# Peptides against a protein of PDB entry 4N78, part 325

Target 1, 186 residues: chain A of PDB entry 4N78
Amino acid sequence: HFQVICRLLGYQGIAVVMEELLKVVKSLLQGTILQYVKTLMEVMPKICRLPRHEYGSPGILEFFHHQLKDIVEYAELKTVCFQNLREVGNAILFCLLIEQSLSLEEVCDLLHAAPFQNILPRVHVKEGERLDAKMKRLESKYAPLHLVPLIERLGTPQQIAIAREGDLLTKERLCCGLSMFEVILT
Target 2, 155 residues: chain B of PDB entry 4N78
Amino acid sequence: MAELQMLLEEEIPGGRRALFDSYTNLERVADYCENNYIQSADKQRALEETKAYTTQSLASVAYLINTLANNVLQMLDIQASQLRRMESSINHISQTVDIHKEKVARREIGILTTNKNTSRTHKIIAPANLERPVRYIRKPIDYTILDDIGHGVKW

## One batch from the design tools (peptide; made by RFdiffusion4, then SolubleMPNN)

Design b2_p30_6_s1 (from b2_p30_6, 9 letters changed)
Fold by OpenDDE base, seed 5:
Structure b2_p30_6_s1 (fold): chain B 186 residues (1-186), chain C 155 residues (1-155), chain A 30 residues (1-30)
Amino acid sequence: as target 1 above (186 residues)
Amino acid sequence: as target 2 above (155 residues)
Amino acid sequence: SPFGKPVGSAADVLRPLKEDEVIVTEPVVL
């Protein structure tokens, strides 16, 4: 599903969606969640001392439960605040999955374009074959497919310009060195 | 342009008119030959004259048809060439627009990106200068990630 | 080509005859 979304939206659509998600996340964090955190800080016991170890694990748990009773019983925390946190979490996950899917799509595009861009795959040399001979054979095999040099020889100046721009756009992908998800976490 | 106009406005209409006129003239020639044969005391001479006119007339009509046909074909070839040039121009504009749209889209998404920090230390260093065109670091793309997804076309 | 430009005589035969021009063209002896 995310791959289909990436294909349908393209870079512009993904950018718009990501921007809107960032706005939503920011709004949730700076608005509702911040207000709940402030409220929780106000009701938080100012002095929560560690109970004596003599109470044992159950007694310590009951002690903390009693100290946090007002927080645990805060109905809006269970409903609105946790829902907003879920929404933020879902938005983050959505962004991650979109980026991963986009990266896969970009890698696929690069792989498909590689024969046309003078990018030769790493050849696994079987025993007894010379790497250089295989590489030269591959270069010779794919040389006619090099689109930009072909257009530079046969095309009009305008076609050459378009081919070069297209080649550049094909080579320059986000997966090569850019991350959106790191910006979102920021 | 001038050649196409000449073909369309002068040569082809002229050829059509000539062909139409030839029909009328052939009828007149036929009438003449018929009358000449009836009135002539030398029927053999009149017949030979009729044969000569018939052969000449057929050759003339054939020439007119051939000339007209060639002019029409030439007109169509010029028009086809014009259409191909127009198509090429439209394609060029379309490709230019698509490249422009893609560049805009990439700028938009680029604002939402940061350089992948390859350093183990997760210090999210905010990219200092937003304005620097993101130097696409051509890192070798590890294509091994696709080994599990694609049925490698066994060449 | 058999479709070559007919020699001047064919053009004369197929020219628009003016109404009054009786085709008294001398038989062009081919």
Scores: peptide ipSAE 0.017, ipTM 0.567, DockQ to the pose 0.004
Fold by OpenDDE base, seed 3:
Structure b2_p30_6_s1 (fold): chain B 186 residues (1-186), chain C 155 residues (1-155), chain A 30 residues (1-30)
Amino acid sequence: as target 1 above (186 residues)
Amino acid sequence: as target 2 above (155 residues)
Amino acid sequence: SPFGKPVGSAADVLRPLKEDEVIVTEPVVL
């Protein structure tokens, strides 16, 4: 699903969606969530000591339930604050999955473009074959497919310029060294 | 441009007129041949003359048709060439616009990105011996680094 | 002759135009 979304939106659409999600997340965090967190901090018991282990798990749970009674009974916390936190979480997950899907799409594009850009696949040399000879054979096999040199030889100046720009744009991908998710986490 | 205009405005219309006029002339020649044969005392000579005029008339019409056809073909070829040039120009503009749109899109998304901290885990201990610059075998981008990205959540 | 060019033979009339007779309009490099 996320791959389809990436294909449908492209870089521009993804950027717009990410920007809007960031705005929403920021609004939720700085607004409602912050307000609830402040309120919760005010009602938080000043002294919550770890109960003795002798009370066992049920007794410890009851102890914490009693200490947090006011928080647990705060109906708005469950209905509003937790919902907003869920929305933030969903937004973060969405961003992560979009980035991952986009990275996969970009990798696929790079792989498909590789034969045309003098990017040779890693050749597994079988036992007895010289790596150099196999690489030379592959280079010779794919040499006619090198788009930019071909267009530089046969194309118009405008075609050459477009081919170079296209080659550059094809090679330059986010997956090569950029992360969106790291920005979202900061 | 001038040649196409000449073909469209002068040569092809002129050829069509000439062909139409030839029809009228053929009728006149036929009438002449008929009358000449009837009036001539030497029927054999009149017949040979009719054959000569018939051959000439056919050759002339064939020439007119061929000339007109060639002019039409030439016109179509020029027009086809013009269309190809126009198509090439449109394609160039389209590609330029697409590249521009892509650059804009990449700038927009780029603002939302930061450099991946490649933790230099391994101190590339520069081996003391500068191994001869291994011919820049463009190591294929190891995309396996991305194989771990996305395997987790089968949604 | 009321008919166009006196064509000697039908073959001469039907001969393909020589390359030199094809006015190659130089592509106006606009």
Scores: peptide ipSAE 0.015, ipTM 0.592, DockQ to the pose 0.007
Fold by OpenDDE base, seed 1:
Structure b2_p30_6_s1 (fold): chain B 186 residues (1-186), chain C 155 residues (1-155), chain A 30 residues (1-30)
Amino acid sequence: as target 1 above (186 residues)
Amino acid sequence: as target 2 above (155 residues)
Amino acid sequence: SPFGKPVGSAADVLRPLKEDEVIVTEPVVL
């Protein structure tokens, strides 16, 4: 599903969706969630002393349960806070999955374009074969596919310009060094 | 432009008119040949003259048709070339627009990105006083003590 | 063009016959 979404939306559509999600997340965090957190901090006991070990594990648990009773009761009453947190979590996950899917599409594009851009895969050399000789054969085999040089030789100035721009856009991808998800986490 | 215009406005219409006129002239030649044969005392001469006119008329018509056909073909070739040029121009504009849109889109999404942090392994400078790792003897947390408190929902 | 411009006589043949060139000879009843 996310792959289809990425293909359908492209960079522009993804950007729009991500921006809107970020706005929603920001609104939730700075609004409702912040207010609940402030309220919870007010209800939180200012002095929580560690009970003596003599009370044993059950007694310690009961002690903390009692100390946090107001928080638990407040949280149970205010299900909206947990729902908002879930929405934020879902938004983050959505962004992650979109980025992953986009990265896969970009990698596929790069792989498909590679033969046309003089990007040759590293050939596995069997024992005893000269790597250099295989690479030269590969280079010679794919040389006619080099699109930009071909257009530079045969094309009009306008076609050459478009080809160069297209080549650049094909090579430059987000997956090569950029992360959207890291921005969301900051 | 001038060549196509000449073909469309002058040469092809002119050729069509010439062909039409040739039809009328052929009818006149036929009538002449018929009458000449009937009236001539020398039927052999009249027949030979008719053969000559027939051959000449056929050659003339063939020439007119060939000329007209060539002009039409030339017209079509010019039009096809113009269409191809127009198509190329449209494609160029389309590609330019697409590249521009892509650049805009990339700028938009780029604002939402940061450089992947190559985790520089910050060498955690171990504080000089390596407090000897106190062997935390993990006393196994005897979870059996919690067995009495937890209403374990038996799934 | 393989069909050369019909020179001289073809143009003369395909020209409108002048009225004087239409020899309406009475059929010699042989």
Scores: peptide ipSAE 0.014, ipTM 0.603, DockQ to the pose 0.003; fails the geometry check
Fold by OpenDDE base, seed 2:
Structure b2_p30_6_s1 (fold): chain B 186 residues (1-186), chain C 155 residues (1-155), chain A 30 residues (1-30)
Amino acid sequence: as target 1 above (186 residues)
Amino acid sequence: as target 2 above (155 residues)
Amino acid sequence: SPFGKPVGSAADVLRPLKEDEVIVTEPVVL
């Protein structure tokens, strides 16, 4: 699903969605969540000592339940605050999954373009074969597919300019060195 | 442009008119040949004259058709060339616009990105002296030491 | 001739056009 979304939206659509999600997350964090956190900090027990281990797990749980009774009974915490936290979590996950899906799409595009851009895969040489000879053979095999040199030879100056620019845009992808998710976390 | 205009406005219409006029002339020539053959005392000569006019007429019509056809073909070639130039121009504009849109889109998404911190994994320099793994001699845990501490069932 | 330019014999009119007679439309450099 995320791959389809990435294909449909493209870079521009993804940018718009990410910007809006960031706004939503910011609004949730600075607004409602912050207010609830402040309220929770006010009602939080100032001194919460560890109960004696002699009470066992049930007794310890009951102790903490008693100490946090006001927080647990706060109805708005369960309904509004946790919902907002879920929304933030979902937004973060959505951003992560979009970035991952976009990266996969970009890698696929790079792989498809590679034969036309003089990008040859590193060939695994079997023992005894000269790596250089295989690479030269591959280079010679794919040389006729090099689009930019072909257009430079046969095309108009305008076509050459467009081809070079298109080639550059094809090679330059976000997955090569950029991350969106890291920006979201800062 | 001038050549195409000449073809459209002068040569092709002129050729069509010439062909039409040729049709009317052929009818007149046919009537002439018929009358000449009927009235002539020398039927052989009249027949030869008719053959000559027929051959000339056919040659003339063939010439007119060929000329007209060539002019039409030339017109079509010029138009096809114009269309190809227009197509090339449209394609160039389209590609330029697409590249521009892509650049804009990349700028928009680019502001939402940061450089991937390729943490240079510091080459863990394996310490040169692999301390010989001290052979962990599992001393058998003598559980008899615990016999005195617990209410063990004295079997 | 009532039929315009003296076209040669019918055979001359019906002959295949030589390559030189094919009007190669040079690209009209407008």
Scores: peptide ipSAE 0.012, ipTM 0.603, DockQ to the pose 0.005

Design b2_p30_6_s2 (from b2_p30_6, 9 letters changed)
Fold by OpenDDE base, seed 1:
Order: sequence, then C-alpha cells, then structure tokens
Structure b2_p30_6_s2 (fold): chain B 186 residues (1-186), chain C 155 residues (1-155), chain A 30 residues (1-30)
Amino acid sequence: as target 1 above (186 residues)
Amino acid sequence: as target 2 above (155 residues)
Amino acid sequence: SPFGKPVGSAADLLTPLKEDEVVVTEPVVL
C-alpha cells in the first residue's frame, strides 16, 4: 500500500502529506499533550521512594498503585491524552513507512536508469577472470545506451538541455543522503 | 508554407479541374473519331487516326492522374512533417513543464529532509534551536552509499 | 515522373477542341 501511495503522490504529494502530518503532530504535542503532561506533573508525587523489598511484589505493586492513584483515576488521561499519543505514534509510523517505500522506489529508478547513465554494476568475477576485461566488456555492451552522449550527438539544443536536466534529476534522489524521518524525530 | 498553400489552393484544384475538363475533351475527340470514320472514304486512315487519338488520350489522362497523385502525396508529406514538428514542440513543452514541476516538488520535499547521520547513537537530543530547513543542496549522488544497500545483482 | 509530359497533341487534347480543327499530332510513344 505504501509503495502505491508513493507512486501516486510523487515527491510533491508526499511533501504535502508529510507537512500536514507534521502540523497535526505539532498541534497535538504543543496543545493537548502538553497540557496533560503539565497536569500530570502537578499530580505526580514529589517524593516517590522505593518501598522496601520486604513487602514483596504484591505489596510493592499496591504501594505504587496508591502513589499513582490520582493519575490512574484521571479519566481524561485515558480517553484523550492516550488517544492523542496514539495518533502521534501512528503519524510517526506512517512517515517512516512512506520514507522507506519512497527509498525503495528511488533505488529502483536508479537501477533502471544506471545502464543509460554509464553506471555499471560491480561484476562478479569468477576465479581466474580479470575484472578489468569483464568491466571493459560491460562498458562496451552498454555504451550504445548512454542517453546523454547520444542526444548530444544527434539531438537539437533543446533536446540536449532536456536530456541533461533529466539525467541530473534521475541521478539526484533523496535516498542517497536525505532523511525525512530524522526531521520528524527532531 | 508557401508550397503547401500552392498545392492546396492552386495545384490540386487545378489538377482536378484539368481532369474534369479532360473528360469533356475526350468525349469530343470520341465524337470526332466516330464521325470521321463514318464520313471518310478511307476507313483505314480514319482508323489509324482514331488509334493515334486514343493513344494520346490515354497518355494525357495518365499524366494528369500521375501529376495530381504526386501533388497529393507531396501535400500529405508536408502535412505529416508539420504534424511531426508540432508533436516535437508539444513534447518539448511537456517535458519542460514536467522538469519544472519535478524541481518544485523536490524543493518542497527537500525542506522536510536532513542529511542522514550515520551516527548510531539514538540520542534524541532535542535540538535547542530549530535548525533552519536544510536547503536541498543537489549533491552529486555518491553511489558508494548504495554499495551497502544493494544486494548486488549477482549477474 | 515515369510519365513524361505529353508533348504536342496530348496537350492539345486537353484544350477545347474547336469544331473541325482536329490537329493530328504524332502519337508520343511512351
């Protein structure tokens, strides 16, 4: 599903969705969640000492339940605050999955374009084969596919300009060094 | 442009008119040949004259048809060339627009990106200062970064 | 054109034949 979304939206659509999600997340964090966190900090026990181990696990649990009673009984925390936190979590996960899917699409595009851009894969060399000879053979095999040089030789000035711009745009991808998810986490 | 116009307005209509007029002229020639054969005391001479006119008539019609056909073909070739040029122009505009849109889109998404830090340390340090949106700087793709991600297609 | 322009009488055939003036021109053997 995320791959289809990436293909459908493209860079622009993804950008718009991500911007809106960031706005929503920001609104949730700075608004409702912040208010609840402040309230929780006010009702939080100022001094919570570790109970003695002699009380055993049930006694320790009862101690913490008693100390946190006001927080646990805060109905709005469960209904509103936790829901908002889930929404934030879902937004983060969505952004991660979109970025991952986009990266896969970009890698596929790069791989498909590579033969046309004089980008040759590393050839697996069997024992006893010369890497250089295989590479040269591969270069010669794909040389006729080099689009930009071909258009520079046969094309109009306008076609050459478009081919160069297209080549550049094909080479430059987000997956090569950019992360949206890292921005979301900051 | 002038050649196409001349073909459309003068040569082809002229050729069509000439072909139509040839029908009327051929009918007159036929009538003449018939009457000449009937009235002539020398039927052999009249027949030879009729053969000559028939041959000339066929040659004339063949020439008119061939000329008209060639003019129509030439017209179609010019029109086809014009269509190809128009198609090329449309494609160029389309590609230019697409490249522009792509550049805009990349700027937009680029604002939402930062450089991948390979630093393994998940320290969520809230940056105190909202780092200005890192301008998408077109860096040459270091394909060496893909060396680690790509399951090398074992060719 | 594989069909040469008809010379002489063929051109005359395309002109309105005046009554009684049929110019017998030699047939152009194509």
Scores: peptide ipSAE 0.014, ipTM 0.609, DockQ to the pose 0.004; fails the geometry check
Fold by OpenDDE base, seed 4:
Structure b2_p30_6_s2 (fold): chain B 186 residues (1-186), chain C 155 residues (1-155), chain A 30 residues (1-30)
Amino acid sequence: as target 1 above (186 residues)
Amino acid sequence: as target 2 above (155 residues)
Amino acid sequence: SPFGKPVGSAADLLTPLKEDEVVVTEPVVL
């Protein structure tokens, strides 16, 4: 599904969706979640000392339950605040999955373009084969497919310019060094 | 351009008219040959004259057809060349626009990106035991697993 | 001649239209 979304939206559509999601997340964080956090901070006991270990784990748990009773009984926290946190979480996950899917599509595009861009795959050398000889064979095999040099030889200046620009755009992908998800987390 | 216009407006219509006129003239020549043969005392001469007119008529029609055909072919070649040039121009514009759109789209998404902090990944010390390359079995990513992991953001 | 321009040699009419080698410059479809 995310791959289909990435293909359908493209870079521009993904950007728009991500921007809107960021706005929603910001709105949720600065609005409802912040209000609940403030309320929780007000209701939170100012002094919660660690009970003595002599009470054992059950006694310590009961102590904290008693100290946090007002928070636990805050029904709106469970219904509204946690729902908003889920929405934020879902938005983050969506962004992550879109980025991952986009990265996969970009890698596929790079791989498909590679023969035309003089990008040779890592050659698995079988035992006894010279890497250099195999690389030269691959270079020779794909040399006629090198689009930019071909167009530079046969094309008009305008075609050459377009070919170079297209080649550059094909090579420059987000997956090569950029992350959207890191921006979403900040 | 002038050549194409001349072909379209003058040469081809003129050739068609000439061919049509040739048809009517052939009928007249046929009538003449028939009457001449009937009226002539020298039937051999009349027959030779008819043969001459027939040969001339056929040659004339062949010439007219050939000329017209060549003009039509030339017209079509010029038009095809013009069409190819136009197509090339359109393609160039289209590609330029597409590249521009792509650049805009990339700028938009680029604003939402940061450089991956290549944290100096600690050298993954390859475990000393070269585990046999586990055949990468591409498990198909079951995306249905994600159907349960999202409470839909109600927009 | 009622048939218009002097008909060149009938042999000239029989010369197959030299297929002008339409050098289809294959447009490099970029």
Scores: peptide ipSAE 0.005, ipTM 0.626, DockQ to the pose 0.007
Fold by OpenDDE base, seed 5:
Structure b2_p30_6_s2 (fold): chain B 186 residues (1-186), chain C 155 residues (1-155), chain A 30 residues (1-30)
Amino acid sequence: as target 1 above (186 residues)
Amino acid sequence: as target 2 above (155 residues)
Amino acid sequence: SPFGKPVGSAADLLTPLKEDEVVVTEPVVL
């Protein structure tokens, strides 16, 4: 599903969605969640000491339950605050999955474009084969597919310009060095 | 442009008019031949003259048709070439627009990105003394200890 | 081409005949 979303939205659509999600997350964090956190801090026991181990597990649980009774009984915490936190979590997860999916699509595009861009795959050399001879064979095999040099020889100046720009855009991908998710976490 | 215009405005209309005029002239020639044959004392000579005019008339019409046809074909070829050039121009514009849109989109998404922190994988300095991997002798878990707890039918 | 420009009288055949004048051109034997 995320791959389909990435394909459908493209870079622009993903950018718009990510921006809006960031706005939503910011709004949730700075608005509702912040207010609940402030309220919780006010209601939080000023002194919460670890009870003595002599009370046993039930007594320790009862102690913390009693100290946190007002927080636990705060119905809005469960219904609103936790829901907002879930929404934030979902938004973060969505962004992560979109980035991962986009990166996969970009890698696939790079791999598909590689033969046309004079990017040769790493050749597995079998025992007894010379690497240089195999590389030369690959170069010779893919030389006719080099798009930019082909267009530079046969194309109009406008076609050459377009081909060079297209080649650049094909090579420059986010997955090569950029992360959206790191921006979201910051 | 000038050649196409000349074909469209002058040569082809002119050729069509010439064919029309030739039709009228041929009718007059036919009338002449008929009258000449009727009035001539030498019917054989009149017939030979008619044959000569017929041959000439057919040749002239054939030439006019061929010339007109060639001009029409030339016109169509020029128009086809113009359409191909227009198509090429449209394609170039389209590609330019698409590249521009892609660049804009990339700038927009780029604002939402940061450089991937190459986590310096701390080179785990392998401690010099590779303690011999203690052969994990998997002591077989003696499951016989569980024989008394399970619903195993004591045969 | 068999459809080459006829020599001589073909041009005359294309010339508008005057209403009363049948221009008898010399038959060109093709």
Scores: peptide ipSAE 0.013, ipTM 0.621, DockQ to the pose 0.004
Fold by OpenDDE base, seed 3:
Structure b2_p30_6_s2 (fold): chain B 186 residues (1-186), chain C 155 residues (1-155), chain A 30 residues (1-30)
Amino acid sequence: as target 1 above (186 residues)
Amino acid sequence: as target 2 above (155 residues)
Amino acid sequence: SPFGKPVGSAADLLTPLKEDEVVVTEPVVL
């Protein structure tokens, strides 16, 4: 699904969606969540001692339940605050998955373009084959596919310019060195 | 432009008129040949003259048709060339617009990006024991994992 | 002659379309 979304939206659509998600997340964090967190901090027991291990797991749970009774019984926390936290979490996950999917699409584009850009795949040389001879054979095989040199030889100045720009745009991808998710986390 | 205009306005209409005129002339020649054969005392001469006019008439019509056909073909070639130039121009504009849109889109998304912290692989100072350089067995990057991504080009 | 240019030999009818060197700038279809 995320791959399809990436293909459908492209860079621009992804950017718009990410920006809107960031706005929503910011609004949730700075608004409702912050208010609830402040309220929770006020009602938090000032002294919550670790119960003795002798009470066992059930007794420890009851102890914490009693200490946090006011928090647990806070109805708005369950309905509103936790929902907002889920929304934030979902937004973050969405951004992560979009970035991952986009990176995969970009890698695919790079791989598909490679023969046309004089980017030779790392040839696995079988034992006994001269790497150089195999590389030369591959170079010769793909030489006619080198788009930019071909257009530079046969094309108009305008076509050459477009080809060079297209080549550059094809090579420059976010996956090569950029992360959106790191920006979302900051 | 001038050549196409000349073909459209002068040569092709002129050729069509010439063919039409040739039709009327052929009728006149036929009438002449018939009358000449009837009136001539030397029917053999009249027949030879008729043969000559027939041959000339056929040759002339063939010439007119060929000339007109060539002019029409030339016109079509020029028009086809013009269409190709227009197509090329439209394609150029389209590509320019697409590149521009792509650049804008990339700027927009780029604002939402930061450089990946390439964790400087701390030079694991391998302790002095020369662990045999693990032959970097280049595991073939199994690109098949990407086969289901995009147009599924199996290499 | 009321008829156009006397076509000499049939070869004169075959005026080869001068291959105008349409420098087919092969539109590099990008």
Scores: peptide ipSAE 0.014, ipTM 0.607, DockQ to the pose 0.008

